# Ledger of designs, part 85: peptides against a protein of PDB entry 8HF1

Target 1, 320 residues: chain A of PDB entry 8HF1
Amino acid sequence: NVMLYATKPTEVMVSFPHQEQVLTVTRLISAEIEKFYVSLDLMNIGVQPIRRSKSLQCLRDPSKKSFVKQLFNDFLYQMKEYGIYAASIAIISLIVEFDIKRRQAETLSVKLMHRTALTLCEKIRHLLVQKLQDMTYDDDDDNVNTEEVIMNFSTPKVQRFLMSLKVSFADKDPKDICCLVFVERRYTCKCIYGLLLNYIQSTPELRNVLTPQFMVGRNNISPDFESVLERKWQKSAIQQFRDGNANLMICSSVLEEGIDVQACNHVFILDPVKTFNMYVQSKGRARTTEAKFVLFTADKEREKTIQQIYQYRKAHNDIA

## One batch from the design tools (peptide; made by RFdiffusion4, then SolubleMPNN)

Design b2_p16_1_s3 (from b2_p16_1 with D13P)
Fold by OpenDDE base, seed 3:
Structure b2_p16_1_s3 (fold): chain B 320 residues (1-320), chain A 16 residues (1-16)
Amino acid sequence: as target 1 above (320 residues)
Amino acid sequence: EEIPELDLPPLPPSKV
């Protein structure tokens, strides 16, 4: 009985400066969203027919207005945490979602609400693209996807993440790479995926080395709200990663539901580790002999992050 | 064991 000692991954940190670069454009976008919330609160969308649960009190369907506010709040978070370049990709996801909701609207008032949200998203997209073009001589939309533009309009966290990928994977054999990237939020997976596609295409040392995919965790919300398209995408993305047709996978949840992902040689934790379960499950994917578990932290939070990881290491050793 | 820092080149100067 050879006890295969599971080789523990090497834990490594990447520190980044906590600079809230508050650009004029980010302040303008935030102010336009706040003005829109005031207008949204004044909109009469009517009472939607409540499904059969007995409590008469839900007169206003706050769910539709709440969902619109949630999407814009998630966008504002992504703009703050990942930067203007990531925000230019994130806003496209809002445009697609609000156009779908506008087409599916059962009432004229709900259709108008989603149309107003869509008009704001197009204004935000224009402001973001115009700001990215400040570094380009030509008004061509393709010229904003350079390594230089991506790096300059990304937060220090994202800059250090991209540099860590370049240093870790430049000119390597694609077959020797099995990388996971964990992020906190579902919408961040799509945003960072789009950013990585453009960065890899603009970076010669990575262009034929990294093939990214993304997987959003299953919503703990009823499987009835997951689009058939999202479920098909998840199955396809996982299969491509298993078959080696993709070698970098971006995930928003630890694969809680027993999604068997192969042993990885790199695990990047881009956002803070908030729970012991997230720590154990993400670290447990780094199973190769020389596997690295890379943690990102702001310089100001470095000591707190180290202490939290030592507590998680202790708790894991006490259960093992 | 102490958690090592990943050796990375300096951040590019912000042009914006």
Scores: peptide ipSAE 0.458, ipTM 0.919, DockQ to the pose 0.783
Fold by OpenDDE base, seed 5:
Structure b2_p16_1_s3 (fold): chain B 320 residues (1-320), chain A 16 residues (1-16)
Amino acid sequence: as target 1 above (320 residues)
Amino acid sequence: EEIPELDLPPLPPSKV
């Protein structure tokens, strides 16, 4: 029971300025998604066959317009919260998902809906990549994956996160690192993973130090639609982290997965701690004597975040 | 007990 171990990791805060990247490209992308929603609402996809799933769990019909909107809304959130560079990675996940759904479509109308969504994702990807290339002075170096490009096209939150990793782990022995990174949303795990792979590869001080993996909560994928590949990948990622072949794990909720991960020496909370359970469970993974629990907060929310953490500390001490 | 802030270098100037 994670609650029974009064782990006293050193709690540390990282503040970042709340700066919205108000770029013309982000406005264009948002407007294209809004136009697509109007078109999507007008699409006649027919009467969907009531999949009599025997499980009373409302199998979110993966062909529903609401699921398409959910993926684009999650993309818009990632673009806002993590920046254009993160969005260029996040859009690839949508492309993969809509291509799978297009191939699995039982009707021509549903197939067309997913094809239209896919076409929009390719347009968005092109707009994002072109904007990343605006900083590459050398027309010949298609390498938008430099430290400079990653840093300039990331939000202040992500910039401070990457700087915190560099300061915390530069030139360390990879065996001395057991790091968890908590994010709110499951899709953010893949996005931040892809960003970290590129950042680590572009940062000499981290290239042989950090080996990231990610974990995605099971709760939102019907077990029937979890590809055998996704299940194999999740098991492999967890095993690599347990075996020490990966030393940084990005996760949304360790509890939702029912997976016990080892005691960590670093826990980064990249997104706001919304619940006492999230606080206790994430903090309860920082179990080493010198463990750090690092909280990220916008400057405007700093005081509110501090007060919330003090309330959680008090409540945790009253139970321990 | 106060929560210390992590000492980090300044953010790079936005070129965007």
Scores: peptide ipSAE 0.462, ipTM 0.922, DockQ to the pose 0.818
Fold by OpenDDE base, seed 4:
Structure b2_p16_1_s3 (fold): chain B 320 residues (1-320), chain A 16 residues (1-16)
Amino acid sequence: as target 1 above (320 residues)
Amino acid sequence: EEIPELDLPPLPPSKV
């Protein structure tokens, strides 16, 4: 029971400016996705065969239009919350997912739907990469994966997160680090993982210090739709983190699934703490004497965030 | 106990 560990990690806040300015490229990408939704609604994909999954959970048929829209909506969320650089990583995950679904499609209409989604993803990828290249003064340096490009094309939240990692872990022994990073959405885990790999590789003070992994929760979709490869990869990532071969784990609300992760000395909450359960479970992983529990908040939401944490502290003390 | 702010360097220009 995570509540039984009376470890009082040091709670720390990181504030970031709220950015209201929407770039022209972000507006263009959003408009192209909305235009695609209109076209998608007009597509006749026919009656999909009811795959009788035995579980009463409304299995989101991965061939349905609603699932295609969900992936693009999750992409739009990542672009807004984490920035253009993170979006350039996120779009690759959509390309891979739609290519798999295109190959697995049982009908021509479903194949065409996924093909149209892929064509849009490639257009979006081109627009994002072109925007990342607008800063490289040298026409010959196609390297969009520099610390400068990552920082300049990330939201203030992500900039503060990366700076917090640099300040917290620069030139430390990798063995002294056990870090969890909590994000709200499962797709964000992979996006932030890809961003961190590139950032760590471009940052000398972190290159030999941080070894990231990510963990996604079990898809509420039947184990039949979770690829054997994804399940093997998740088990391997958890094992690498347990063995100390990885010292930073990016995770979503996976703690609700009873995955026992070791006691950590750092816990970063990158996205807002929405529930008391999330607060207790994530904080309950910071179990060392010098453990830090780091919260990210927009300046506009700072006071509300502080009051919410005080309410959660009180509620936790009333149960302990 | 008040929640301390983490001392961080100034943000670089964000283009996003």
Scores: peptide ipSAE 0.412, ipTM 0.915, DockQ to the pose 0.786; fails the geometry check
Fold by OpenDDE base, seed 1:
Structure b2_p16_1_s3 (fold): chain B 320 residues (1-320), chain A 16 residues (1-16)
Amino acid sequence: as target 1 above (320 residues)
Amino acid sequence: EEIPELDLPPLPPSKV
């Protein structure tokens, strides 16, 4: 009996203008990735041995090319949804992953494929950092990590998110804060975590108030070395959050149902709530009497989002 | 019950 404690958090909305960040740099990056896809399709990397792990019909492209494309597509999504500042953090994750895959490459052809992807990531990183530096007088990479640069190069969604954190938590006691931030994708957790570290460090009212961590859902990917590190990180991050050494946890919506996280007083839903289960599970973490459940929506989708939440409230009340 | 909007200051003007 999972007692569905009828958590009655205060539901709150944050609207943001739907602005497509139409930067020349984003178009250039997209075009470079598309050119890379053409070159990638022409690469002869041979047929990879199909590891018959029975259960997950993960269509592991036997070429591993689809995985490379997936990472760049996830990067393009993050650049679009969160902005070029977030993209400058996200590209580092791709660099790390492609370097690991390059080192683990069983063939020279696969090693060269990952090396080519890595070279493109370094070019993209340079283009992003150069664009962030347009607001700085100094050529130092650390000077791009200011509150002003982060805000200016973030999408309206991320700007409103950062403002909501500042308004909600400025000069509060860290012990009184237990915050969850839900995002859709696993890679977004790392990206928003890196962005928040820099934002909190550059924001005096938050520097000693918020200590972020992130948790990615367990990918049922075979326990490769990367998955061991991710599992160690997850355990450490959860423990820090339980011990109160971290008070903000960024989670993908693929929280395994079994992650017992303590009762939170704030739950932020940064990405759209796509399912009733996601609504119930995320809202069910806001368990304190004064808990807030904060939903982010584009202005154009506000009414549709409200109606969807009313339907979920009704369905939840009919089951409770 | 209506879902209240969080009272937030206006977005800064885009400099980009």
Scores: peptide ipSAE 0.453, ipTM 0.920, DockQ to the pose 0.789

Design b2_p16_1_s4 (from b2_p16_1 with D7E D13P)
Fold by OpenDDE base, seed 4:
Structure b2_p16_1_s4 (fold): chain B 320 residues (1-320), chain A 16 residues (1-16)
Amino acid sequence: as target 1 above (320 residues)
Amino acid sequence: EEIPELELPPLPPSKV
């Protein structure tokens, strides 16, 4: 048995400038969400019957207010970390979620809460779209999905990521590409997926080269809250990636759950590597002879990131 | 071994 020594992938760094300037629209959106939190705290939702699903260790706030705040906090994080263009996609996911929750509301007070959240999301969507249109001469919605608009309204991290994809994959044969993109948060997978669809469609050198999919880790929270739709999507996305119908997979921390993804030639770590396990597992997917393991870091954190990777390399060599 | 930087084109100038 020749142990196929998994060829150690080439580790590569991509640095990006830290974005210090917050746009006026981002400040307005943040202030509107903060005002909404004050209003939300004043809402009397009544004592919701504690549906003791014994398996929900996380006491979801019986008022459901904590879940509403979590979705907006995740949106604010995406807007900050990935930019206005990514936020315009992320807000649609909130609209869909709050509309579902509004329709499923068992009480008038809960229905009103989700309606108020939905109204705020529509206001935020309008502010974001209006800001994307500032670069367009024509008010046509189709004009906001250009390579130029996507690049201009993305953070330096996302700009360098998109450039890395273009440099790595322009005019290549789709069959020769097996790419993983790791992000920290589950909601980021959908957001970056939507951004990549629009970017690839607007970029001729990538349009017939990259076919993205996304995979969200199972919530360790009760399988009862994982919609049958989400499970079907996850299975379909994995199967498309195995069959070669998709050649780029966006993942959040999913390798911890032992999902067997095929050997990849590219692994991009878009967000900081927080754990040794994440490092080993993500790097362990880059198994081809020419495999690249690409790390993204802010310029200010570059040295700290390099030192952390050297520590992880050492620890991995001491165990292997 | 040092971690090489990926050679990329310059960032586009911010228009906003």
Scores: peptide ipSAE 0.452, ipTM 0.918, DockQ to the pose 0.820
Fold by OpenDDE base, seed 2:
Structure b2_p16_1_s4 (fold): chain B 320 residues (1-320), chain A 16 residues (1-16)
Amino acid sequence: as target 1 above (320 residues)
Amino acid sequence: EEIPELELPPLPPSKV
């Protein structure tokens, strides 16, 4: 039983214009990924020997091709939903994942598949970084991490999110801030975390105010294959947030799994609230007297979003 | 109760 703590946070909306960044680079990247999928389908990976101890991973994808496609589909989603700047960070997570999978490959064919995926990620990273550099006069990689570049290459959703953080937290005492940021997807936690690190570092009024952390949802992959590093990171991130060494936590559905986090004064829902459970659980973290529950919506979906929140409020009041 | 909108400064003009 999530104790329905009777603290009603103030619900606030942030609207953003629905603009798809239709850039030549995003079209090129999408076309390269589609071309890669055709090549991936033609790859003969062979029947991997089903070792009983690896049975759960092999049961989900015997060829390991679906996992590769999932990662690129998640990347394409992040590029679309958060923009080119977030995509430049998201692609690094794919590079790391495919390098690990390449090293763990038991067959030459699987090793080659992950190598080909890695080479594509490196090409995508180069295309993204070059596009970020179009706004910089200097070829230095550090110049692409400015507030201006981050804002310009972010979607209106992310721009409004960053502006909402700036307005909400500029020049505040770090101790007075306990912020959760909810995102839908696991990999979004990492790319939004990386984006926030760079944005905060480039924004003087936030640099000593916000200390972000992230929690990655437990992989629906057996806890046995969750890297010891990811589990250590989660424990450390949660502890830093409890100790006040971090005051902003980016999380996905992890808090639905019963992670005990302190009462927060801000909860940002960056992605659409898709379920009543997500609404109740995320809102139930905004427990301080002046707690804000901030919802992000596209202008075109504002009315639909408002009606959905009213339905969730009603359903919550009928259970409470 | 209506959900208030958070007043934010205007979005910067897109340079892309």
Scores: peptide ipSAE 0.440, ipTM 0.918, DockQ to the pose 0.790
Fold by OpenDDE base, seed 5:
Structure b2_p16_1_s4 (fold): chain B 320 residues (1-320), chain A 16 residues (1-16)
Amino acid sequence: as target 1 above (320 residues)
Amino acid sequence: EEIPELELPPLPPSKV
C-alpha cells in the first residue's frame, strides 16, 4: 500500500518564469483552429447510428465532432504549455489519428470531416516546421533537432526541465538512474517523449546515459477503445523499464491504475500536483535512500505550491 | 523542512 509507506525523499523545487510565448505563428494556428471549429459546426455529418457498444463514450459523442475538437484542444494546450517545438511533435499524433479515422470512416460525410481536419493538421505542421527552420541556415529537416533549437522553441517550464535533467544526469552511469517523469495529460507523455529523444540525441553528456520510455494511461472510461497498439506499447515500455533497458519513464497520472513500477531514485513532477493522492502515489515511488522528488512551479505560483506541499506532507504524516 | 531550489544555470536569452 503506497499510502502507508512513509517515504522521505529529498523534495526539491524548480521555478520557471511564467512567460506566455505570444508568437505570431501560435496566434495564426489558434485562429485557424477556431475557423475550423465554425466550419465543423456547420458540417452536416448526419445522425450517426449509435453503435450500441457498451462504452459511455459512444453515448457522449454520436457526431464524432466533439472528439475532433478535443484533439485540437489538447494540441493547443501542449503548444501553450510546452512550446512550438513540442507542438511540432504533438501535431504528428493528430495527423496519425485523423488518417486512421479517415480510413475507418463508414460515411462519406465523416470521411470528409476527418480529411478536412487532416488538411488543417498538415498546414499547422508546415507552419511549425517553417518557424523552427528560421534559426537554421540549412533547409534540412534534421537541422531543427539541435539542442539550441529545442531550447529556444520550448517554454521556460520545458527549458528548466531539460536543464534539470542535464545537471542531474550528465555523464552518469545509466545503471544508477531510475527516473520517473509525471505529466498531467496522456498526450503530453508522447509529446515529451519525442522531445526528449531529440534532446538526448543532440546533448553529448546525455547520449547513452538516458534511455526514455513513455506510458500512456488506460482510458478508464473506455478500455475497449484503447487501441491494441497502445496496450502493447504500454506493456513493452513497462517491461523495458523493469528490465533496465529504459531508465527514464514518462507517465501521466496512470499510477491511479495500480501499475507496479519499481522503486526510483528520481521523480520529476513536471505539471502541478492537483490532488493529495497524486502527491502520495508519485512520492511513494521515490523509495531509495538518496531519492529526489523534484517539483516544477511557475515563479508566481511558488509560494502557493510550497504551502500546498506542506499541507500534503502534514496530511501524509497524520495517516502514516 | 524548507524545500530547497535546484541550482540551475540561467535561462538562455530568448532569440525568438
Scores: peptide ipSAE 0.442, ipTM 0.915, DockQ to the pose 0.791
Fold by OpenDDE base, seed 1:
Structure b2_p16_1_s4 (fold): chain B 320 residues (1-320), chain A 16 residues (1-16)
Amino acid sequence: as target 1 above (320 residues)
Amino acid sequence: EEIPELELPPLPPSKV
């Protein structure tokens, strides 16, 4: 029984223009990943031991190849939805994961597969960084972490999100801020966290105001060393947010595990609200009338989004 | 009740 507390936050919309243009670098990266998938399908990695988890039985591919494709598909999604700057952060997460999997490889063939994936990630990283440097006079990687570069190489959604943070929190007392940011995907939490660290550091009005953390939902899938580190990170991040040492928490919408997070005065929904449960659970974190529940929508989807929110409001009021 | 739009300054041109 989630007590549906009558959540009466102020609901606010942020519209962003639809982006039709696809950069040449984005097309090139997508084509390199597709070529890699063809190569990956031809790789003989041997028979993988079927881990008896019933939920993974449906993927015909060896769980290891499927995982590699999942990471690149999640990267492609982040590049499309958040932009080139976010993609430059996201690719580092793939590099770290493939290096861990390469070191943990039980066979030479699996080790080679992860090495090939890692080599592609380094190529993608170089292409992304080179594109970010098109605005910098200096070849120094640190010069790509400016407010200007972040804004120019972010999607309109991310630009509006960053502007919303700046307008909402510039020069405020850090103690008066309790902010949640909801994103759809697990890997987006890490990506937006890395982007926010760099943006906050480059934005004087936010540098001593916002301290971000991220929460990744527990992967119930593998009790591997990675899941232990993630569980430790999650516990530390939650504790820092409870103690006020962090005042902005990025969460995935996979709130199935009841994140016992305090009531917040700001809740940002960066990705589309796909379900009534997501609406109620995220809105349920903004418990006061002074709290803001901020929704992001493309201009072309604005009316559809508004109508969906009215339906969710009605359904929520009929249950409350 | 209408959902108000958050007043934000104009977006810079996105290159992406």
Scores: peptide ipSAE 0.372, ipTM 0.899, DockQ to the pose 0.766; fails the geometry check

